# Ledger of designs, part 325: peptides against a protein of PDB entry 6GMG

Target 1, 331 residues: chain A of PDB entry 6GMG
Amino acid sequence: DSDDRVTPPAEPLDRMPDPYRPSYGRAETVVNNYIRKWQQVYSHRDGRKQQMTEEQREWLSYGCVGVTWVNSGQYPTNRLAFASFDEDRFKNELKNGRPRSGETRAEFEGRVAKESFDEEKGFQRAREVASVMNRALENAHDESAYLDNLKKELANGNDALRNEDARSPFYSALRNTPSFKERNGGNHDPSRMKAVIYSKHFWSGQDRSSSADKRKYGDPDAFRPAPGTGLVDMSRDRNIPRSPTSPGEGFVNFDYGWFGAQTEADADKTVWTHGNHYHAPNGSLGAMHVYESKFRNWSEGYSDFDRGAYVITFIPKSWNTAPDKVKQGWP

## One batch from the design tools (peptide; made by RFdiffusion4, then SolubleMPNN)

Design b2_p26_3_s3 (from b2_p26_3, 12 letters changed)
Fold by OpenDDE base, seed 3:
Structure b2_p26_3_s3 (fold): chain B 331 residues (1-331), chain A 26 residues (1-26)
Amino acid sequence: as target 1 above (331 residues)
Amino acid sequence: AAEQAARAARINAAGAEAQRKAEELK
């Protein structure tokens, strides 16, 4: 029950974090300790360390989405999402593969579709696009200059994104970013902004008008990336969880992982920050925990989800919520 | 076992307020 959610208390600005603990190959800590780390490492505005505000602590308290929320400065809109899907693998496996023992046809098709997504290639595509955007931002002092730079960069790379509509999430993402318009943020100057990445895990079978099998086992045709661009239409993602396949089974609505703007070239070495649930220290769920996972641990996901998307948004360069290097845990 | 334990403990909720904020930012 969301009514059990509590905003974590303020942490003194100078309080150092306690050591993180290992948890299945990832670093784990309680949310209060993450706030301490955040204040030491990620809180900086124009190089000055800041205490996490009450508003930011409230955002964080919502769980995994709260981690992305506090670091991006806005609730995730998920409009500019990328993925990679191997159509040939999907078709081949459907044709030549067989359901496992006890697996229904719908379950088989859903599984094959899930396995046909390549998380690493999806992430790489988002990083590629973010790099293009960052180049376009660098010397642009108004939105028009930014858009012109983007078009030039895309043309040079023969990227299919150059054919997107001017009102598409790709071209409109910057102007729709609140921090871009803020005086202490971008102040309408693209060169003050940088592209950042987060990931969302969610369920494909969200269409209530579809078959029960799709809701239980996935919709093989849903949330596929567009060829050439890698863009995923997220308009039908309404945070509807997977339907139970057996009595008493329940699934989570989504998961969010924050990457930011790490420069580590090896995807496997990148760190993803995420939360387990909303903060309910006095409730049945208990305190929120924050995890810092390597890409392998993040991209593995859970059976709750059969889709992963990598989303681009923007933050002011003056923020340190997306540093070039993220250290996992705390000593 | 690890996944099951994690799943059992995981309830990510945006709540009505967060959803409203998300819509305002679209």
Scores: peptide ipSAE 0.027, ipTM 0.681, DockQ to the pose 0.318
Fold by OpenDDE base, seed 1:
Structure b2_p26_3_s3 (fold): chain B 331 residues (1-331), chain A 26 residues (1-26)
Amino acid sequence: as target 1 above (331 residues)
Amino acid sequence: AAEQAARAARINAAGAEAQRKAEELK
């Protein structure tokens, strides 16, 4: 119950983290120790360490989404989301494949759809777009200049995003970012902002008006990226978990992973930061833990989810929540 | 945002157990 959620206490600014624990290729620690690391590594504003505020600690306490929330500065809206789907693979497997022993047709179709998403290509698309946006931001001192630069970059690359409507999430994302408008943030200057990436895992079968089979085994047609752009319509994502397939089975609503703006070219070497659940040290769930996972560990996901999206948002360049290099664990 | 966060917080709890099980199966 969310009523058991507790805000972690403040940590002294100069307190060093305890060592992280290795766990199945991940680095793991309790939320209090992550706050210590965050203050040492990610808290910097204009090059100065900051103590994590009570508000930020409260955001963090919400679990996996809390990690993305505290580092991005806003609750995830997921409006600018990318994925990659292999339509030819999907059609071929449906035509030439067969259900496994004991697998229903609906299970088979849901599984084939899940397997037709390419997490690495989805991530690469988001990185490509973020790079284009960062080039457009670099010398733009107002939104008009940013949009003009963005259109030029897209035209030069013959990118299908050039055909998006001016009101699309792609073009409106910057103006809709609170930190862009903040005096101590972007102050309405695009050149003070940078694009960052996080990922969301979720369930495709969320439509309550659809068949029970789609809710249990996935909706093969839901949350596919648009051809050419890779944009995913996230408007129907209502944080509804997978429906149980057997009595007593329960699934989680979502998972969030923070990437930021790492420059590591090898996707497999990138680090993703995420949490397990909301902080309930006195409840049945226990204390929140934070994980730093390599891309392989993150992108594998769980049976709770059959979709992964890579989302672009913006933070001020003065923040150090999205450094070029992220070190896994401590030390 | 807060209401969405509150709903998010509850379900991640069940996910932690699922996550542990998934990790144990690796």
Scores: peptide ipSAE 0.025, ipTM 0.667, DockQ to the pose 0.067
Fold by OpenDDE base, seed 2:
Structure b2_p26_3_s3 (fold): chain B 331 residues (1-331), chain A 26 residues (1-26)
Amino acid sequence: as target 1 above (331 residues)
Amino acid sequence: AAEQAARAARINAAGAEAQRKAEELK
């Protein structure tokens, strides 16, 4: 129950973080210590450090989504999502593969579908699109100029996104970003904004009208990217967890990982920041912990999830929540 | 905002434990 959630207290602006601890190839710390790191490294507005506000601390307290929320400045809408799915591999494995011993047909199909997603290619696609968007933003001083630049960039690359409707989340994402319209944010100037990336892990079998097997083992046809664009329709994602397959089994509803705008070309060296659960220091869950994971650790996910999406949003360039380089842990 | 917050807070104890156990097995 969310009733035991607590907002972490304020940390002094000049308080340095304690060292992070290694945890299964990740750097781990308690949420209060992450706030200290955040204030030293990510809090900058126009080059000046800021104390994390009460509102930002409240957002952060919601766990994995809270990390993305505080760094992006808005609750994740997940509208501009990308993935990569190998349709040929999926069809071939369904045709020529066999269920494992004790594996049901539905379990087999769900597993094959999960294995047909390529997290690295999905991430690469999102980075490619974010780069195109950033080029379109660079010299655009109004939305019309941004959209014209974006269309030109896509045409030059022969990208299928050029054929998207003007109302598509792809073209509407900037204008629908609150920080773009804020006076102290973009102030309606695209050149003041930059594209950033986060990832969501979730369950495919969320349709309550579908079979129990799909809810337990996954829906092989759900949340596939559109061919050519890589866009995923996230409209059916309702944060419904996987259904239990045995008595007493329970699954988490989602996981969020913050990447931002790192320039590291090697995907395996990129750092993803995420939380374990909402902050409940006096509750059964305990204090929230924040993890900084390499891409390999992030992309592996958990058995709770069979889908990963890489989502693009925008933040003001004046924010330092998405620096070019992210260092794992502390110091 | 309240509905979004409610959705964000639905990491149940059982799911969080399962996630931790899954991580330990990696």
Scores: peptide ipSAE 0.026, ipTM 0.650, DockQ to the pose 0.068
Fold by OpenDDE base, seed 4:
Structure b2_p26_3_s3 (fold): chain B 331 residues (1-331), chain A 26 residues (1-26)
Amino acid sequence: as target 1 above (331 residues)
Amino acid sequence: AAEQAARAARINAAGAEAQRKAEELK
């Protein structure tokens, strides 16, 4: 219950951040200090710094999802999600592998499935698709032109996404982006928009009608990418956490990491921005902290999650929430 | 050790509430 959630106070526009602290290979700071950094670095609209609005501060206060929310301008819908799954590895490990000592069959299968996802390839697929989309956006002044360009690009690359239905999340994502329709955003002009990426970690065993074992140890068959496209059907993701395996054990429902539109070719050098929990400075959880992690630290995830997805959405090019380069920490 | 520390810090994301709020803003 987020009853203890507090919206962080406004920070003066000219206030510089305090130095970030190292935290297990990440750069860490309290949410108030992230707001200061955000105002200095990411707040720019049409090249001008902006104070983070009360609404944006409220969005941010929701924790990890809040970081993605404030930077993308909308609550994550997760509709255009990508992953990579090694089916051969999965089958081989199930056939030839053995449960560890004390590991149940269900736990073994869940673990093998988790390990069969390739986070780097999933991220690479999302980047590839985002690049195609950005090319399709570049000179398109209406949605029809964008869609035509996109189809041409996909055909040229012999990409299986060309076969997706026109109503699919892939083709509908732009039109369903609020900032695309905003006068000060895209203003219905695709060329004013750019594709951006965030990641979600979540639990596969969310089906309440499934076995308790799947809810505890994962559903090996859930949330796999479609062959060829890499698309993940996220419709069954309802933010249900992993079921406890012992009394008193609890798991987090999800994690979100913001990548944006970094151009760094080396995945390992990319920076992912995420939060720990909702802001509760006077509550048991304490103040929200924001982390800037390298891909390695982000992609490792937590035992709370057995799935990772890389999601594409869109923001106006006039926003600086997704710069080409992201510097970890401060200064 | 790093995961344990991170998990201890990451108790709850208010995702359901955030989603409801986002829907209200539509």
Scores: peptide ipSAE 0.029, ipTM 0.694, DockQ to the pose 0.351; fails the geometry check

Design b2_p26_3_s4 (from b2_p26_3, 11 letters changed)
Fold by OpenDDE base, seed 3:
Structure b2_p26_3_s4 (fold): chain B 331 residues (1-331), chain A 26 residues (1-26)
Amino acid sequence: as target 1 above (331 residues)
Amino acid sequence: AAENARRAALINEANAEAEAKARAAK
């Protein structure tokens, strides 16, 4: 029950975190302890450590989305999303593969589609685009200059994104970022902003007008990236969970993982921060926990989800919520 | 067993409220 959600109390600015504990190859801690870490490591504005505000603590308390929310400064819009899909693998497996014992045709097709997404390549595409955007931001002092730089960078790389509409999520993402317009943020100066990445896991079979099989086992044709650009149309993602395949089965609607702007070249060594559920210390769910997972642990996801998208947004460079290096756990 | 345990921990029922709050703040 969402009514059980509680905003975590303020933590003293100088309170050090307790050690994280290992959990399934990731580092885990309670939300209150994450706030302590966040204040020590990620809270800095213009180099000055800050206490997490009540508003930020409230955002964080909403669970996995709360981690991305507090670090990005806005509720995820998911408009600028990337993925990688191997069409040849998909077609080949459908043609030559066979359903497993007890697996329906729809279940087989859904599974094959899920397995045809390459999380690492999707992540790499988002990183590539974020790098291009960061170069375009670097010397741009107005949006027009940013857009001109961006188009030039894309042209130089022969990137298909250069053909996107001016109003597309790709070109409009910066202007639609609240912190870009804030006086203490970007102040309408692109050079004060940087691109950051988070990931969303969700279910493909969200179309209520589709077959029950697609809702249960996935829609093989849904949320595929556009060829060349890697862009995923997220407009049909309405946070609808997977439909139960058996009585008593239930699925969660989404998961969010925060990457930020880590410079680690090896994807497998990157750290993803995410939460389990909304903070309900006095409720049945209990306290919210925060996880810091390596890419393999994050990208594995859950059976609740058959899609992973890597989303680009922007934060002010003065924020330290997306440092170049993220250390897993504490100390 | 591990998968089920993890899934049981991943519950975001308050997302609708979060979205509503975020919209109201704009």
Scores: peptide ipSAE 0.061, ipTM 0.747, DockQ to the pose 0.395; fails the geometry check
Fold by OpenDDE base, seed 5:
Structure b2_p26_3_s4 (fold): chain B 331 residues (1-331), chain A 26 residues (1-26)
Amino acid sequence: as target 1 above (331 residues)
Amino acid sequence: AAENARRAALINEANAEAEAKARAAK
């Protein structure tokens, strides 16, 4: 019950974190200790350490989404999402593949669709687009200049995103970012902003008007990226979890992982930060834990989810929540 | 904000640990 959620207490600014512990190839710690690390490593505004505010601690306390929330400065809107889907693989497997023993047709189709997504290519696409956006931001001092730069960059790269409508989330993402408009943020200056990436895992079968099978086993046609652009229409994502397939089975609605703006070229070496659940130290769920996972650990996801999207948003360059290098764990 | 927060109150630890253990056992 959300009523058990507690905002973690403030941590002294100079308090060093305790060592993280290994957990199945991840680095794990309790939320309070993550706050300590965050203050030492990620809290910097204009090069100065900041204590995590009560508001930020409250955001963080909401669990997996809280990590992305506190680091991005806004609740995830997921409007600018990318994925990679192998249509040929999907069609071929549907035609020539067979359900496993005991697997229904709907289960088979859902699984084949899930397996036709390539998380690494989806992530790579998001990084590519973020790079283009960052180039467009670099010397743009107003939104018009940014948009012009962006269109030029896309044209030079022959990127299909150049054909997106001006009202597309792709072009409107910056103006819709609260921190862009903030005086102490971007102050309406694109050159003060940078593109950052987070990931969301979610369930495809969210349409209540669809068949029960789609809700249980996935909707093979839902949340596919547009060809050429890789854009995913996230408008139908309502945070509805997978429907139970058996009595007593329950699924989670989503998972969020924070990447930021790491420059590590090897995807497998990138670090993803995420939480397990809302902070309930006195409740049945217990204290929130924060995980720092390698891409492999993150991208594997859970059976709760059959979609992964890589989302671009923006933060002020003055924030250190998305450094070029992220070290896993502590020390 | 409150509604978004409510939607975020889901538990992924149990499933995550279970699946991680299953993967580690392979």
Scores: peptide ipSAE 0.032, ipTM 0.634, DockQ to the pose 0.047
Fold by OpenDDE base, seed 1:
Structure b2_p26_3_s4 (fold): chain B 331 residues (1-331), chain A 26 residues (1-26)
Amino acid sequence: as target 1 above (331 residues)
Amino acid sequence: AAENARRAALINEANAEAEAKARAAK
């Protein structure tokens, strides 16, 4: 019950974090200590350290989505999402593979579909597109210039995204970003913005009109990327969790991981920041914890989810919520 | 947006650790 959610108190601006706790390749801390780290490392606006505002602390208190929310400056809309799906692998495994002992046909198909997604290639596609966007932003002082630059970059690379409609989330993403329009943000100047990446884990079997088997074991045909572009239609994602397969079983609706704009070329060395649940220090769930995970730890996900999407949004370059280098844990 | 925020993920820490441990053991 979200009624137990509490906004973490303000932390003094100069308070240093306590050491993070190592946990199975992750670095973990309580939300209050993450606020301390955030103020020291990520809070900077125009090079000046800032205290996390009450509004930002409230956003953060919502759990995994809160980490992405506070760092991106907006609630995730997930409109510009990328993934990679190996269609040949999927077809070959369906044809030549067989259900495991005790595995139903629907469970087998759902598993094979899940395994046919390549998280690393999906992430690399998002990074590639973000790089193209950043080049288009660099010297563009209005949206028209940005769009012209973007089209030129796509044409030069023979990228299938060049064929997207002008109304596509790909072309509309910048103009639909609140911080782009803010006076202290982009101020309608694309060159003041940069592309950033976060990831969402979710369940494919969300259609209530579909079979119970799809809701329990996944919908093999749902949320596949478009060929060539890698774009995922997220319009049918309604934050519906996986259906229980046994009595008493329950699944979570989603997970969010913040990457930002790290320049580390090795995907395995990138750091992903995420939370466990909403902050309920006086409730049964307890205090919210924040995790800093390597890509392997993030991309593994949970059995609650059979889809991963990598989403592009934008933040002002004056924000330090997406630095080139992220250090795991503290110190 | 607010309604979606209210439906924030509730990952049980114990379950997350258990799953991570199970994966590490493979």
Scores: peptide ipSAE 0.031, ipTM 0.628, DockQ to the pose 0.034
Fold by OpenDDE base, seed 2:
Structure b2_p26_3_s4 (fold): chain B 331 residues (1-331), chain A 26 residues (1-26)
Amino acid sequence: as target 1 above (331 residues)
Amino acid sequence: AAENARRAALINEANAEAEAKARAAK
C-alpha cells in the first residue's frame, strides 16, 4: 500500500551529514542524511545553497526514481536512451551455445541476450553524445542555433545521429525539457543548459501479448539499440516487472541511477547515486536508503532486470546537481 | 520468498503512483 510512504522532514540548511557506511562496495545512508549532503553539495542555484523544498523531498521519497527526479528536476521520460548490443556475439551464442542443465530454451535465449549487452559501451556512447550536445549548446542562444551546431558537430564526427529525423527524441529533447523554458532555468537559451546522464534498469519481457516465457525469462529482441546510433526505442517500456518463475517470487519494475555530468574519464571511477525503495519509516519497508555506487556496482544490476539504458536529459548550468566531480559517501 | 514478493509489490505500487503524479503535473 502506497499509504506507507512519508515525505522526509526538512533538514536545516547548515546541518552537516553524518558519515556514510559501506555496503557491498557502495556508500550507503538514510534518506534524511542524503538530504543533508544534497543541501551542502548539490543544492546550489547560481552558487548559493538551497534547502530542499517540500516538493523535492516528496519526489525523493519515491525511492530509486526519486534521486534522479530531484537532481534532473523532472520525472524521467527516458526518451533519449542509449545502449550497446553485440549482435554477432548474440547470434554466435545462440547458434553454438547450449542451455545449461535445467535451463529451458527461453531461459537460455533470454540470458544470452542479456549477456550480449555491454553496459560500459552503452555508457560511453551516452557520454560521447552528451559531449557533442554540450559543444552544440555552448554558444547557441536560440534553439535554431543549437540544432545547427548539433548537426555540424555530428557531420564532423561522421555520426549516424546526423540522419535522425528532426522530430526524433534526439533533436526534440532540449525543447521538451521544462527547465529549458523556465525563466529561472534556461529561459529558452541553450547556452544556459547542459546535457546530463542517468541510467535505468528494467525488464525486456513487458509485452503482455507475448509468450509467458518471454515475460518470465526476457524478450531477446526487445529494447535493442539501433545500429550506428545506439538509440533505444523506449516507447514499449511501461514499467512492467519481470513475471514470477516460481511461487512467491516477485520482482521490482525498475531501478534508476544518477550520474549527471561527471568528467572522470575512467568509467570504473564514476559515481552513481540511487535509492532502494520509497520512504516508509513507520512501515514494513522502513526508511529509504540512498546509495552512491561505483559504475561496476551500478552496472551489475539485479536479476529483476535484463536491460540497462543510459539516458540523456538537460538541466540548467546554474544547478549544481550534476557537478564535474562527485565524491562517494561522506566525508 | 514471500517477503520478497511483498516488498517488490509495494515498491511497484509506489513507483506507479509517482509516475501517475508526474503525468498529472504536466
Scores: peptide ipSAE 0.071, ipTM 0.740, DockQ to the pose 0.911

